# Ledger of designs, part 60: peptides against a protein of PDB entry 6IDX

Target 1, 380 residues: chain A of PDB entry 6IDX
Amino acid sequence: KELAKLSADVTFATEFINMDGIIVLTRLVESGTKLLSHYSEMLAFTLTAFLELMDHGIVSWDMVSITFIKQIAGYVSQPMVDVSILQRSLAILESMVLNSQSLYQKIAEEITVGQLISHLQVSNQEIQTYAIALINALFLKAPEDKRQDMANAFAQKHLRSIILNHVIRGNRPIKTEMAHQLYVLQVLTFNLLEERMMTKMDPNDQAQRDIIFELRRIAFDAESDPSNAPGSGTEKRKAMYTKDYKMLGFTNHINPAMDFTQTPPGMLALDNMLYLAKVHQDTYIRIVLENSSREDKHECPFGRSAIELTKMLCEILQVGELPNEGRNDYHPMFFTHDRAFEELFGICIQLLNKTWKEMRATAEDFNKVMQVVREQITRA

## One batch from the design tools (peptide; made by RFdiffusion4, then SolubleMPNN)

Design b1_p12_2_s2 (from b1_p12_2, 6 letters changed)
Fold by OpenDDE base, seed 1:
Structure b1_p12_2_s2 (fold): chain B 380 residues (1-380), chain A 12 residues (1-12)
Amino acid sequence: as target 1 above (380 residues)
Amino acid sequence: SAIDSIKRPKLK
């Protein structure tokens, strides 16, 4: 107990480390010897002292043995561990993952996100916070190939549902520390969109052009009587599609694929548009047709608006940015839906279309509308 | 750094 308190002092820590004191603490954990009176209390103080000593950055985290890692991971994976030991073990694993890629690899073999989810189903907010912090650390340090697997484990309705039901909708206020970890989890999850955000459309890719054509089909052909078989020549078809792409509000009416060559938001804007068109078809058709029938220059260009809104949402959600220590703001909606980003886009595009009408905007007012919409989204 | 972005909760 005294050692754990003194270990927070850098002068004491330096002297104790120089006396190989940290090696003695690691060996106590490695031994796993339950034969001592007050073992759980002693172990909790040992883990506290170890963590406080390591937090000075004097000793590399790579000094720890595989046996030590297995013991700490064992305290997290075992169902009946003292809460005090569990808290410290989660914190040690988090620090190991953050400070060493070698330790990350070893820890990722010993523990699963599924085991950490069990620590979210408790009434202790501190345990929940440490469990999310460790999930976040594992997510942050995962290789690119494994990040998608972790995201799939998160997208598996279980982690999100557990966070929603046991943390966000819990009978207690969310503390600042938990709010920060929820923010970090949100940022790390939305960073998976970065690849799509930075993917340029290839104007020569037929499959990508077929998606744009599908947007046109859903908007204009889904309600049109099939009786007008397009029997007239290839030129009439091109002229018809150019008109349709103008009505869809693309900037390039001849080749809408050119509107998706700018990164950000690249292909991510097309993904959002296609999601809206397929999942919220009535909303999509309404937005497009309400604006395509206007001849008063007050039409809201859907295609351009969808692209710029996707870019704005990426900026607001900090897609491609690392989490900031000073931020605790998270969107509860992120935990309510499997496709939370696309659903947010679907809400915000309706808000944009409404705001455009209320402002009686023209194409010249586009940037002013986007500024007002940004303020509305960030205040909500 | 990416390491600094995740603050460890203080043990009480």
Scores: peptide ipSAE 0.032, ipTM 0.589, DockQ to the pose 0.764
Fold by OpenDDE base, seed 2:
Parts: structure tokens; sequence; C-alpha cells
Structure b1_p12_2_s2 (fold): chain B 380 residues (1-380), chain A 12 residues (1-12)
């Protein structure tokens, strides 16, 4: 107890470390011997002293043994561990993951996200916070190939449901530390969109062109029996599609694929449009047809608007940026839906279309409309 | 570093 308190002092820590004191603490954990009266209390103080000593940055985290890692991971994976030991063990694992890629690899073999989810189902917010912090550390330190697997585990309706029901909708106020960890988890989840955001469309790829053609088909041919493929010559068909791509509000009416060559938002904008067209078909058709029938130059260009809105949402959500220590702003909505980004896009594109009408905007007002929409989204 | 940014919840 006294050691744990004194270990917060840098002068004491320096002297204690110089006396190999930290090695003694690690060996106490490695021994695993439950033979002492008050073992749990002694272990909790040992783990506290170890953390406080390591936080001075005098000793490398790589000094810890595999036996030490297994003992700490054991305290997190076992159901009958004292809450004080569990809390300190989660904090130690988080630090090990953050400070050493070698320790990350070893810890990722010893613990699963599923085991950490069990610690979210408790009434203790500190345990929940440390569990999310360790999840975030594992996500941040995962190699790119494993991030998608972790993302799929986070995109699992289960983790989001547990966070929503046991953390966000809990009968207690969310503390700043928990709000920060929820923010970090949100940022790391949205960073998975970066690949699509930075993927340029190939204007010559037929498969990518077929997606744009599907957007056209859903907007204009949804009521037309496929039997009325007009047997008119290939040139009349090309001229017809150019008109339809103009009505869809693409900048390049001849080859709309050119509008998706800018990164950001690249292919992510096309993904959002296709999601809207397939999942919210009535909303999509309404927005397209309402603007396609206008001859007064007050048409809202859907294609251009959807691209710039996707880019704006990526900027607001800081897609591709690392989490900032000073931020604790998380959006509960992102824990309610599997496709929360695409659903947010679907809400915001309707807001944009409404705002365009209310402003009586023309193509010259496009940037002003986007600025107003940005302010509306960031204040909501 | 961006890694230093994850403020550990202080053990109370």
Amino acid sequence: as target 1 above (380 residues)
Amino acid sequence: SAIDSIKRPKLK
C-alpha cells in the first residue's frame, strides 16, 4: 500500500527502479502463489505500484516476461477475479499494447474481444472504460490486415448493442474518460472508410460503370418492364444515357465515372448513393425525380451533391485521422445501426435537398448551400 | 505521439 502510493513520486520511482524493485514486483505477479493471507489486496497494490512505476517512462515495457503477460491476461479472462485486480490488469494490458508492438502480438494471442465484451456487461463504469480502452488499443495497434477482422467484430451488432444498452443507455452519467473511449472507438471505426474514400474510380472499368448504370436504372426504369428494352440503335441509347446522367446531377454527363476520380471521397460517394438507391429506394427516386423535372435552374444536382456531402461527412467525422486526446464527442447514433455512415448520408442528403429548395439555390450557390448544410449537421 | 494521446483512466 505504501509502495503503491510512493511509486507515483518520480524521485522514489527512480530510486526504487535503480534498486531493481520493479523486477521484484514482476516476479511477485509471475509466481501466482495464492498462499498468503490478503493475497488479493497485496496483488492489487503490486499491480498499482507496477503501473505507477512504468508510467514514469524510465523502464521499457519490453522488459516484461511472457509469464507476466499470461498472468495479467489470466486475470482478465477468468470470471472470478477481484474487481480491483481486473481493473489494474486491463490498464496494464492497454499500456503494454500501446507501448510495444511485440507485446501487442503476444496479448492478441492471449485475449479475445469476446472476453472484453463480458466486462462491458457490468455495472462498474471504470471496468467498462478500461475494457473499451483495451479494445481501442488493440484496434489501433492491429496490422492493416487484422484491422478489418477487428472491424468486423466491432461492426458485429453484438458489440454495438452491448455498448448501447450497458454503457450509453446505462442508468448513470457517462464520465469524461468513457466519453473519450467511445469517441476513440468511433474514430477507429470510421477510419475503415478511408480505403473507399481514397479509392479512385477507373472511368474505363465496366463493372464500376455498371454501378452508375444501376443508379440510373433504379431512378428511371424501376417501373419499366424489362421487356421494353428499346431496340433503337446504339447511338440513340448513348444520347439517352447522357440525358439521364444530366438528370441525376452528375458534372460529367457523358462519363459520370469521372466525377468519382477525385479522392476524397472517391468510391465511398458511389457506395453511399448505391446504398440510398437500394435501401431507401423511395427516398432516392423522389429526390432524383423532383430535381430532374425542373427547368428553372433551381434543380439540386444529386450526383454532385452526394459526392460533396460524402466528402463533407468524412471531414466532419475526421475519416483517416488519428483520435485526439482532447476530444470526447461521440455520436450515440453510430452505435444504433450497422450502416450508420450510410444512414447518416441518407438523412443529410434529404437535409441538403430541403435546404437547397428553401434557399432557392442555383448551381452558383452550391458552395453556400454546402456551408449552411455543414453548420446544420455540426449543430445537430 | 498519437499513441501518447490515449489518456489512461487513472486508477483511483
Scores: peptide ipSAE 0.030, ipTM 0.588, DockQ to the pose 0.752; fails the geometry check
Fold by OpenDDE base, seed 4:
Structure b1_p12_2_s2 (fold): chain B 380 residues (1-380), chain A 12 residues (1-12)
Amino acid sequence: as target 1 above (380 residues)
Amino acid sequence: SAIDSIKRPKLK
């Protein structure tokens, strides 16, 4: 207890470390010897002292043994552990993951996100916060392949559901620390969109052009049997498609692929448009046809709007930016749907289309509409 | 580093 308190002092910490004191603490954890009276209390103070000593940055985190890591991971993975030990163990694992890629690898082998989710199903918000903090650390330090796997895993879907039900919809106020960890989780998840946001469309890629053609087909040929094979594209058909791409509101109605060469938002805008067209087909068709049937110059250019809205959403969500300290703004919607970004796009494109009509906008007012829509989204 | 921006909750 006294050691744990004194370990916060840098002068004491320096001298204690010089006396190999931290090695003694690690050995106490490694021994696992429950034979001592007040073992749990002693262990809790030992873990506190260890963490406070390590926070001075005098000793490398790589000094810890695999036995120590396994013992700490054991306190997190076992269902019946003292809350005080669990809290400190989560904090130690977080610090290990953050400070050492070698320790991350070892810890990622010893614990699963599923085990950490169990610590979210409790009434203690501090335990929940430390569990999310460790999940965030693992997510941040994961190599790109594993990071994508973590995001797509059932564990993330389950994590979102558990957070929604046990944290966000809980009968208690969310503390600043929890709100920060939810913000961090959101930022780290949306940063997976960065690749698509920075991917330029290749105008020569047939598969990518076929997606644009599918957007046209869904909007205008929804009743036409797909058995109308794209016969040899006569000039008349090319001219017809140019008209359709104009009605879709592409800037380059001759070659819409050129509109997706701008990064950001690159291909991410096309992904959003395709998602809207396939998942919310009635909404998509309504938006397109309502604007395509106008002759009054008040047409909302869907294609251009979708691209600029995707870019705006990336800016609002800070896609490609690292989590900032002191930020605690998170979107509860992120926890309600697996495709939360695309669903947000689907809501915001309807808002944009509505706002365009209400403003009686023309193509010259485009930037003004986007500014109003930005304000509406950021106030929601 | 990018890591330094994530505040650890303080142990009470």
Scores: peptide ipSAE 0.029, ipTM 0.573, DockQ to the pose 0.798
Fold by OpenDDE base, seed 3:
Structure b1_p12_2_s2 (fold): chain B 380 residues (1-380), chain A 12 residues (1-12)
Amino acid sequence: as target 1 above (380 residues)
Amino acid sequence: SAIDSIKRPKLK
């Protein structure tokens, strides 16, 4: 207890470390010897002293043994551990993951996100905060392939559901630290969009062009029996498609693929459009047909609008940026759906289409409409 | 708590 208190002082910490005192603390944890009276209390103070000593940055985190890691991970994975030990163990694991890639690898082998999710199902918001913090640390330090796997896993759907039900919709006010961890998790989740945001469409790739063709098909051929594919010559078909791409509101009516060569938002805009067309087909068809039937120059160009909206959403959500330690603004909506970005796009494109109509906008007003929509989204 | 004083090691 006194050691844990004194370990916060840098002068004491320096002297204690120089006497190999931190090694003694690590050996106490490694031994796992439960034979001592008040073992749990002693261990809680040992872990506190260890953290306080390590926070001075005098000793590398890489000094810890695999036995130490296994003991700490054991306190997180075992169901009947003292809350005080659990809290300290979560904090130690977070610190290890953040400070050492080699420790990250070892910890990622010893613990699962599923085990950490169990610590979110408790009434203790401090335990919940440290559990999310460790999840965020693991997510941040994971290789890109592992991050994507983590995000796509059922564990993440379950994680979002548990966070929504036990944290966000909990009977307690969310503290600043928890709000920060929810913000961090949100940012890390959106950073998975960066690859698609920076992926240029290849105008020569037929498979990518077939996606744009599918958007056309869903908008204009959904009511047409596929048997009425006009069997007439390839040139008439090209001219017909150019008209359809104009009605879809692409900037390049001849080759809409060229509109997706700009990064950001690159292919991410096409992903959003395809999601809208497949998941919210009635909404998509309505938006396209309402604007394609106009002759009054008040048409909202869907294709252009979808691209610029996707870019704007990436800017608002700071896609590709690291979490800021001073931020705690999280959106509960992002915990309600696994494809929350695409759902947000679907809401915002309807807002854009509405705002365009209300403003009686023309193509010359495009930037003004986008500015109004930006203000509407950022105030929501 | 004694842990609340534990500043998360700033990502160096």
Scores: peptide ipSAE 0.042, ipTM 0.574, DockQ to the pose 0.079

Design b1_p12_2_s3 (from b1_p12_2, 6 letters changed)
Fold by OpenDDE base, seed 1:
Structure b1_p12_2_s3 (fold): chain B 380 residues (1-380), chain A 12 residues (1-12)
Amino acid sequence: as target 1 above (380 residues)
Amino acid sequence: SAIDSIRRPTLK
């Protein structure tokens, strides 16, 4: 107990480390010897002293043995561990993952996100916070392939459901520390969109062009009686599609693929448009047709608006940026839906279309509308 | 509103 308290002092820590004191603490954990009176209390103070000593940055985290890692991971994976030991073990694992890629690899073999989810189903918010913190650390340090696997896993749907039900909708106020970890989890999850945000459309890729054609089909052919088989002339077809792409509000009416060559938002804007068109088809068709029938220059260009809105949402959500330690702001909607970004886009594009109408905007007012929409989204 | 679902939980 005294050692744990004194270990917070850098002068004491330096002297104790120089006397190989940290090695003695690690060996106590490695031994796993339950034969001592007050073992749980002694172990909790040992883990506290170890963490406080390591937080001075004097000793590399790579000094720890595989046996030590297995013991700490064992305290997290076993169902009947003292809450004080569990809390410190989660914190130690988090620090190990954050400070060493070698330790990350070893820890990722010993524990699963599924085991950490069990620590979210408790009434202790501190345990919940450290469990999310460790999940966030594992997610941050995972290779790109493994991050995507972690994101696609049934574990993520379950994780979001458990967080929603046991943390966000819990009977207790969310503390600042928990709000920060929820923010971090949100940022790390939305950073998976960075690849798509930075992917340029290839104007020569037929599969990508077929998606743009599908957007046109959903908007204009789904309600059209099949009786007007477009006559044989290839030129009439190109001229017809150019008109349709103008009505869709693309900047390049001849080749809409060119509108998706700018990164950000690249292909992510097309993904959002396609999601809206398939999942919220009535909303998509309504937005497109309401603007395509206008001859008063007050038409809201859907294609251009969708691209610039996707870019704006990426900026607001800080896609591609690391989590900031000073931020505690998260969106509860992130935990309510599997496709939360695309659903957010679907809400915000309706807001944009409404705001455009209310402002009686023209194409010249586009940037002013986007500024007003940004303020509305950020104040909501 | 649909926008109200985006509201940041005010840390009370």
Scores: peptide ipSAE 0.006, ipTM 0.428, DockQ to the pose 0.037
Fold by OpenDDE base, seed 4:
Structure b1_p12_2_s3 (fold): chain B 380 residues (1-380), chain A 12 residues (1-12)
Amino acid sequence: as target 1 above (380 residues)
Amino acid sequence: SAIDSIRRPTLK
C-alpha cells in the first residue's frame, strides 16, 4: 500500500527501480500464490505500484516476462476476478499494448475481444472504460490485416450492440473518459475507410465501370435483368448512356469514371452510391428520378453531390487522422448499424437533396448548398 | 437570391 503510493514519486521510483524493486513486484505477480492472507489486496497494490513505476518511463515494458503477461491476461479472461485487480490488469494490458509491439503480439494471442466484451456487460463504468481502452489499444496496434478482421468480426458487431445497450442507453451519464474511448473507437473504425477514400478509380477498369453502369440500371431500368447488359453498345446506346449519366448528375457525363479519380473521396464515394442504390433502392431511385425529370435548372446533381458529400463526411469524421486526447464527441448512430458510414451518407444525401430544393439552388449554388449541409450535419 | 432567405434548418 505504501509502495503503491510512493511509486508515483519519480525520486522514489528511480531509487526503487535501481534496487531491482520492479523485478520483485513482477515476481510476486508471476508466482500466483494465493496462500497469503489478503492476497487480493496485496496483488491490487502490487499492480498499482507496478503501473505507477512503469509510468515514469524509466523501464521498458519489454522487461516483463511471458508468465507475467499470462497472469495479467488471466485476471482479465477469468470470471469472478476482484474488480480492483481486473481494473489494474486492464490498464496494464493497455499500457503494454500501447508501448510495445512485441507485447501486443503476445497479448493478442492470450486475449480475445469477446472476453473484453464481457467486461462491458457490467454496471461499473470504470471497468467498461478500461475494457474499451484495451480494445482500442489492440485495434490501434493491430497490423492492417488484423485491424480489418477485428472491424469485420462478429465481435465488433456485438461490441457495438453491447456498447449501445449497456453504455449509451444505460441509465447513467457517460463520463468524459468513457466518451473519449467511444470517440477513439469511432475514429479508429472510420480510419478503415482511408484506403477507399484515397483509391482513385481506374477509368479503364471494366469492373469499376460496371458499377457505374449498375447505378444507371437501378435508376432507369429497374425492371431489366442485369444479365441483359448490352454488349458492344451501338453509338445510339452510348449516347443514351451519356444522357443517363447527365441525369444522374455526374460532372463528366461522357465518362463518369473520371469523377472518381479525385482523391479524396475516390472510390469511397462510389461505394456509398452503390450501397444507397442496393440497400435503399427506393430512396436512390426517388432522388435520381426527381432530379432527372426537372427542366427548370434546379436539378440537384446526384453524382456530383454524392462525391462531394462523401468528401465532406470524411472531413467531418476526420478519416485518416489519429484520435486526439481531449476529444469526447462520438456519434451514437455508429453503434446502431454495421455500415454506419454508408447509412450516414444515405441520411445526409437526403438532407442535401431536401436542402437543395428548399434553397431553390442551381448548379452555380452548389458550394453554398454544401456549406449549409455541412453546418446542418455538424450541428446534429 | 432565395438562398439567402433560408433560415438554417436545425436538424431536430
Scores: peptide ipSAE 0.007, ipTM 0.495, DockQ to the pose 0.017
Fold by OpenDDE base, seed 3:
Structure b1_p12_2_s3 (fold): chain B 380 residues (1-380), chain A 12 residues (1-12)
Amino acid sequence: as target 1 above (380 residues)
Amino acid sequence: SAIDSIRRPTLK
């Protein structure tokens, strides 16, 4: 107990470390000997002293043994552990993952996200915070393929549901530390969009062009049985499609694929448009047809608007940037839906279309509309 | 223009 208190002082810590005191603490954990009276209390103070000593940055985290890692991981994975030991064990594992890639690999083999999710189903916010912090650390340090797997897994859907129900909708105020960890999780999840945001459309790829054609089909042929494709010559069809792409509001209505060669937002804009068209078909068709039938130059160009809105959302959400330690702003909607970015896009594109109408905008006013919409989104 | 008249809603 006194050691744990004194270990916060850098002068004491330096002298204690110089006397190999930290090695003694690690060996106490490694021994696992539960035979001592007050073992749990002793262990909790040992882990506190260990953390405080390591936080001075004098000793490398790579000094810890595999046996030590397994003992700490055991305190997190076992169902009946003292809360004080569990809290400190989560914090130690977080620090190990953050400070050492070699320790990350070992910890990722010993602990599952499913085990960490169980620690979110408790009334202790401190335990919940350290559990999310460890999930975030594992997510941050994972290879790109593993991060995508973590995000796509049923575990991530379950994680979001558990966070929503047990943290966000909990009967207690969210502390700043928890708010920060929720922000970090949000940023790390939206950073998975970076690849698509930076992917240019290939105008020569027929499969990518077929997606744009599907957007046209959903907007204009939704009531027509695909069997009634008018059998008239290829040239008349090309001219018809050029008109349809103009009505869809693409900048390059001759070759809409060219609008998706700009990065950001690249293919991510097309993904958002396709999601809207498939999941919110009535909303998509309404937005397109309301603007396609206008002859008054007050048409909102859907295609251009969707691209620039996607770019703007990426800028607002700082897609591709690392989490900032000073921030704690998170959006609860992120935890309500698996495809929260695409749903946010679907809300914001309706807001844009409404704002365009209210402003009586023309194509010359486009940047002014986008600035108003940005301000509306950032204040919500 | 009608655009210039959209007062930024002052957060009261």
Scores: peptide ipSAE 0.006, ipTM 0.481, DockQ to the pose 0.017
Fold by OpenDDE base, seed 2:
Order: C-alpha cells, then sequence, then structure tokens
Structure b1_p12_2_s3 (fold): chain B 380 residues (1-380), chain A 12 residues (1-12)
C-alpha cells in the first residue's frame, strides 16, 4: 500500500527502479501463489505500484515476460477475479498494447473482444471504461487486415447493443474518461471508411458504371416493365442516358463516373447513393424526381450534392484522422444502427434538399447552401 | 434526439 502510493513520485520511482524493485513486482505477479492471507489486496497494490512505476517511462514495457502477460490476461479472462485486480489488469494490458507492438501480438493471442464485452455488462463504469480502452488499443494497434476483422466484430450488432444498453443508457452519468473512450471507438470505426473515401472510380470499369446505371434505373425505370426496353438504336440510348444523368444532377452528364474520380470522397459517395436508392428507395426517388422536373434553375443537383455532402461528413467526422486525446464528443446515434454513416447521409441529404428549397438556391449558391448545411449538422 | 434538434436556421 505504501509502495503503491510512493510509486507515483518520480524521485522514489527512479530510486526504486535503480534498486531492481520493478523486477521484484513482476516476479510477484508471475508466481501466481494464492497462499497468503490478503493475497488479493497485496496483488492489487502490486499492480498499482507496477503501473505507477511504468508511467514514468523509465523502463521499457518490453521488459515484461510472457508469464507476466499470461497472468494479467488470466485476471481479465477469469470470471471470479476481484474488481480491483480486474481494473488494474485491464489498464496494464491497455498500456502494454499501446507501448509495444510485440506485446500487442502476444496479448491479441491471449484475449478476445468477446471476453472484453463481458466486462461492459457490469455496473462499474471504471471497469467498462478500461474494457473499452483496451478494445480501442487493440483496434488502433491491429494490422490493417486484422482491423477489418475487428471492425466486423464491432459492426456486430452485439457490441454496439451492449455499449448502448449498458454504457450509454446506463443509470449513471457518463464520466469524461468514458466519453473519451466512446469518441475513440467512434473515430476508429469511421476510419474504416477511409479506403472507400480514397478509392477513385475508374471511368472505364464497366462494373462501376453498372452501379451508376442502377441509380438511373431505380430513379426512372422502377415502374417500367423490363420488357419495354425500347429497341431504338444505340445512339438514341446514349442520348437518353445523358439526359437522365443530367436529371440525376451529375456534373459530367456524359460520363458520371468522372464525378467520382476526386478523392475524397471517391467511391464512398457512390456507396452512400446506392444505399439510399436501395434501402430508402421512396426517399431517393422523391428527391431525384422533385429536382428533375424543375425548369426554373432552382433544381438541387442530387449527384453533385451527394458527393459534396459525403466529403463534408468525412470532414466533420474526421475520417482518416487519429483520435485526439483532448476530445470526448461521441454521437449515441452511431451505436443505434449497423449502417449509421449511410443513415446519417440519408438524413443529411434530405436536410440539404430542404435547405436548398428554403434558400431558393441556384447552382451559383451551391457553396452557400453547403455552408448552411454544415452549420446545421455541426450544431445538432 | 440530437438530430431531431437540427433547428432550421432562421434565415435572417
Amino acid sequence: as target 1 above (380 residues)
Amino acid sequence: SAIDSIRRPTLK
């Protein structure tokens, strides 16, 4: 107990480390010997002293043995561990993952996200915070290939549901530390959109062109029996599609694929449009047809608007940026839906279309409308 | 909910 308190002092820590004191603490954990009366209390103080000593940055985290890692991981994976030991064990694992890629690899073999989810179902907010912090550390330090697998586990309705029901909708106010960890988890989840945001459309790829054609089909042919494909010559068909792509509000009416060559938002904008068209078909058709029938130059260009809105949402959500330690702003909505980004896009595109009408905007006002929409989204 | 509170910017 006294050692744990004194270990917070840098002068004491330096002297204790110079006496190989930290090695003695690691060996106490490695021994695993439950033979002592008050073992749990002694272990909790040992782990506290270890953390406080390591936080001074005098000793490398790589000094820890595989036996030490297994003992700490054992305290997190076992159901009958004292809360004080569990809390410190989660914090130690987090620090190990953050400070050493070698330790990350070893820890990722010893613990699963599923085991960490069980610690979110408890009433103790400190345990919940350290469990999310360790999940975030594992996600941040994962190789790109494993981040997608972890994302699939996070996109699992289960983790989001547990966070929503046991953390966000809990009977206790969310502390700043928990709010920060929820923010970090949100940022890391949205960074999975970066690949699509930075993917340029190939204007010559037929499969990508077929997606744009599907947007056209859903907007204009949804009521037309596929049997009435007018057998009119190939040139009349090209001219017809150019008109339809103009009505969809693309900048390049001849080859709309050119509008998706800018990164950001690249293909992510097309993904959002296709999601809207398939999942919210009535909303999509309404927005397109309402603007396609206008001859007064007050038409809202859907295609251009959807691209610039996707880019704006990526900027607001800081897609591709690392989490900032000073931030604690998380959005509970992102824990309520599997496709929360696409749903946010679907809400914001309706807001944009409404704002365009209310402003009586023309194509010259486009940037002003986007600025007003940005202010609306960021104040919500 | 926060999104429902997207207040219409009053056009001043």
Scores: peptide ipSAE 0.007, ipTM 0.495, DockQ to the pose 0.019

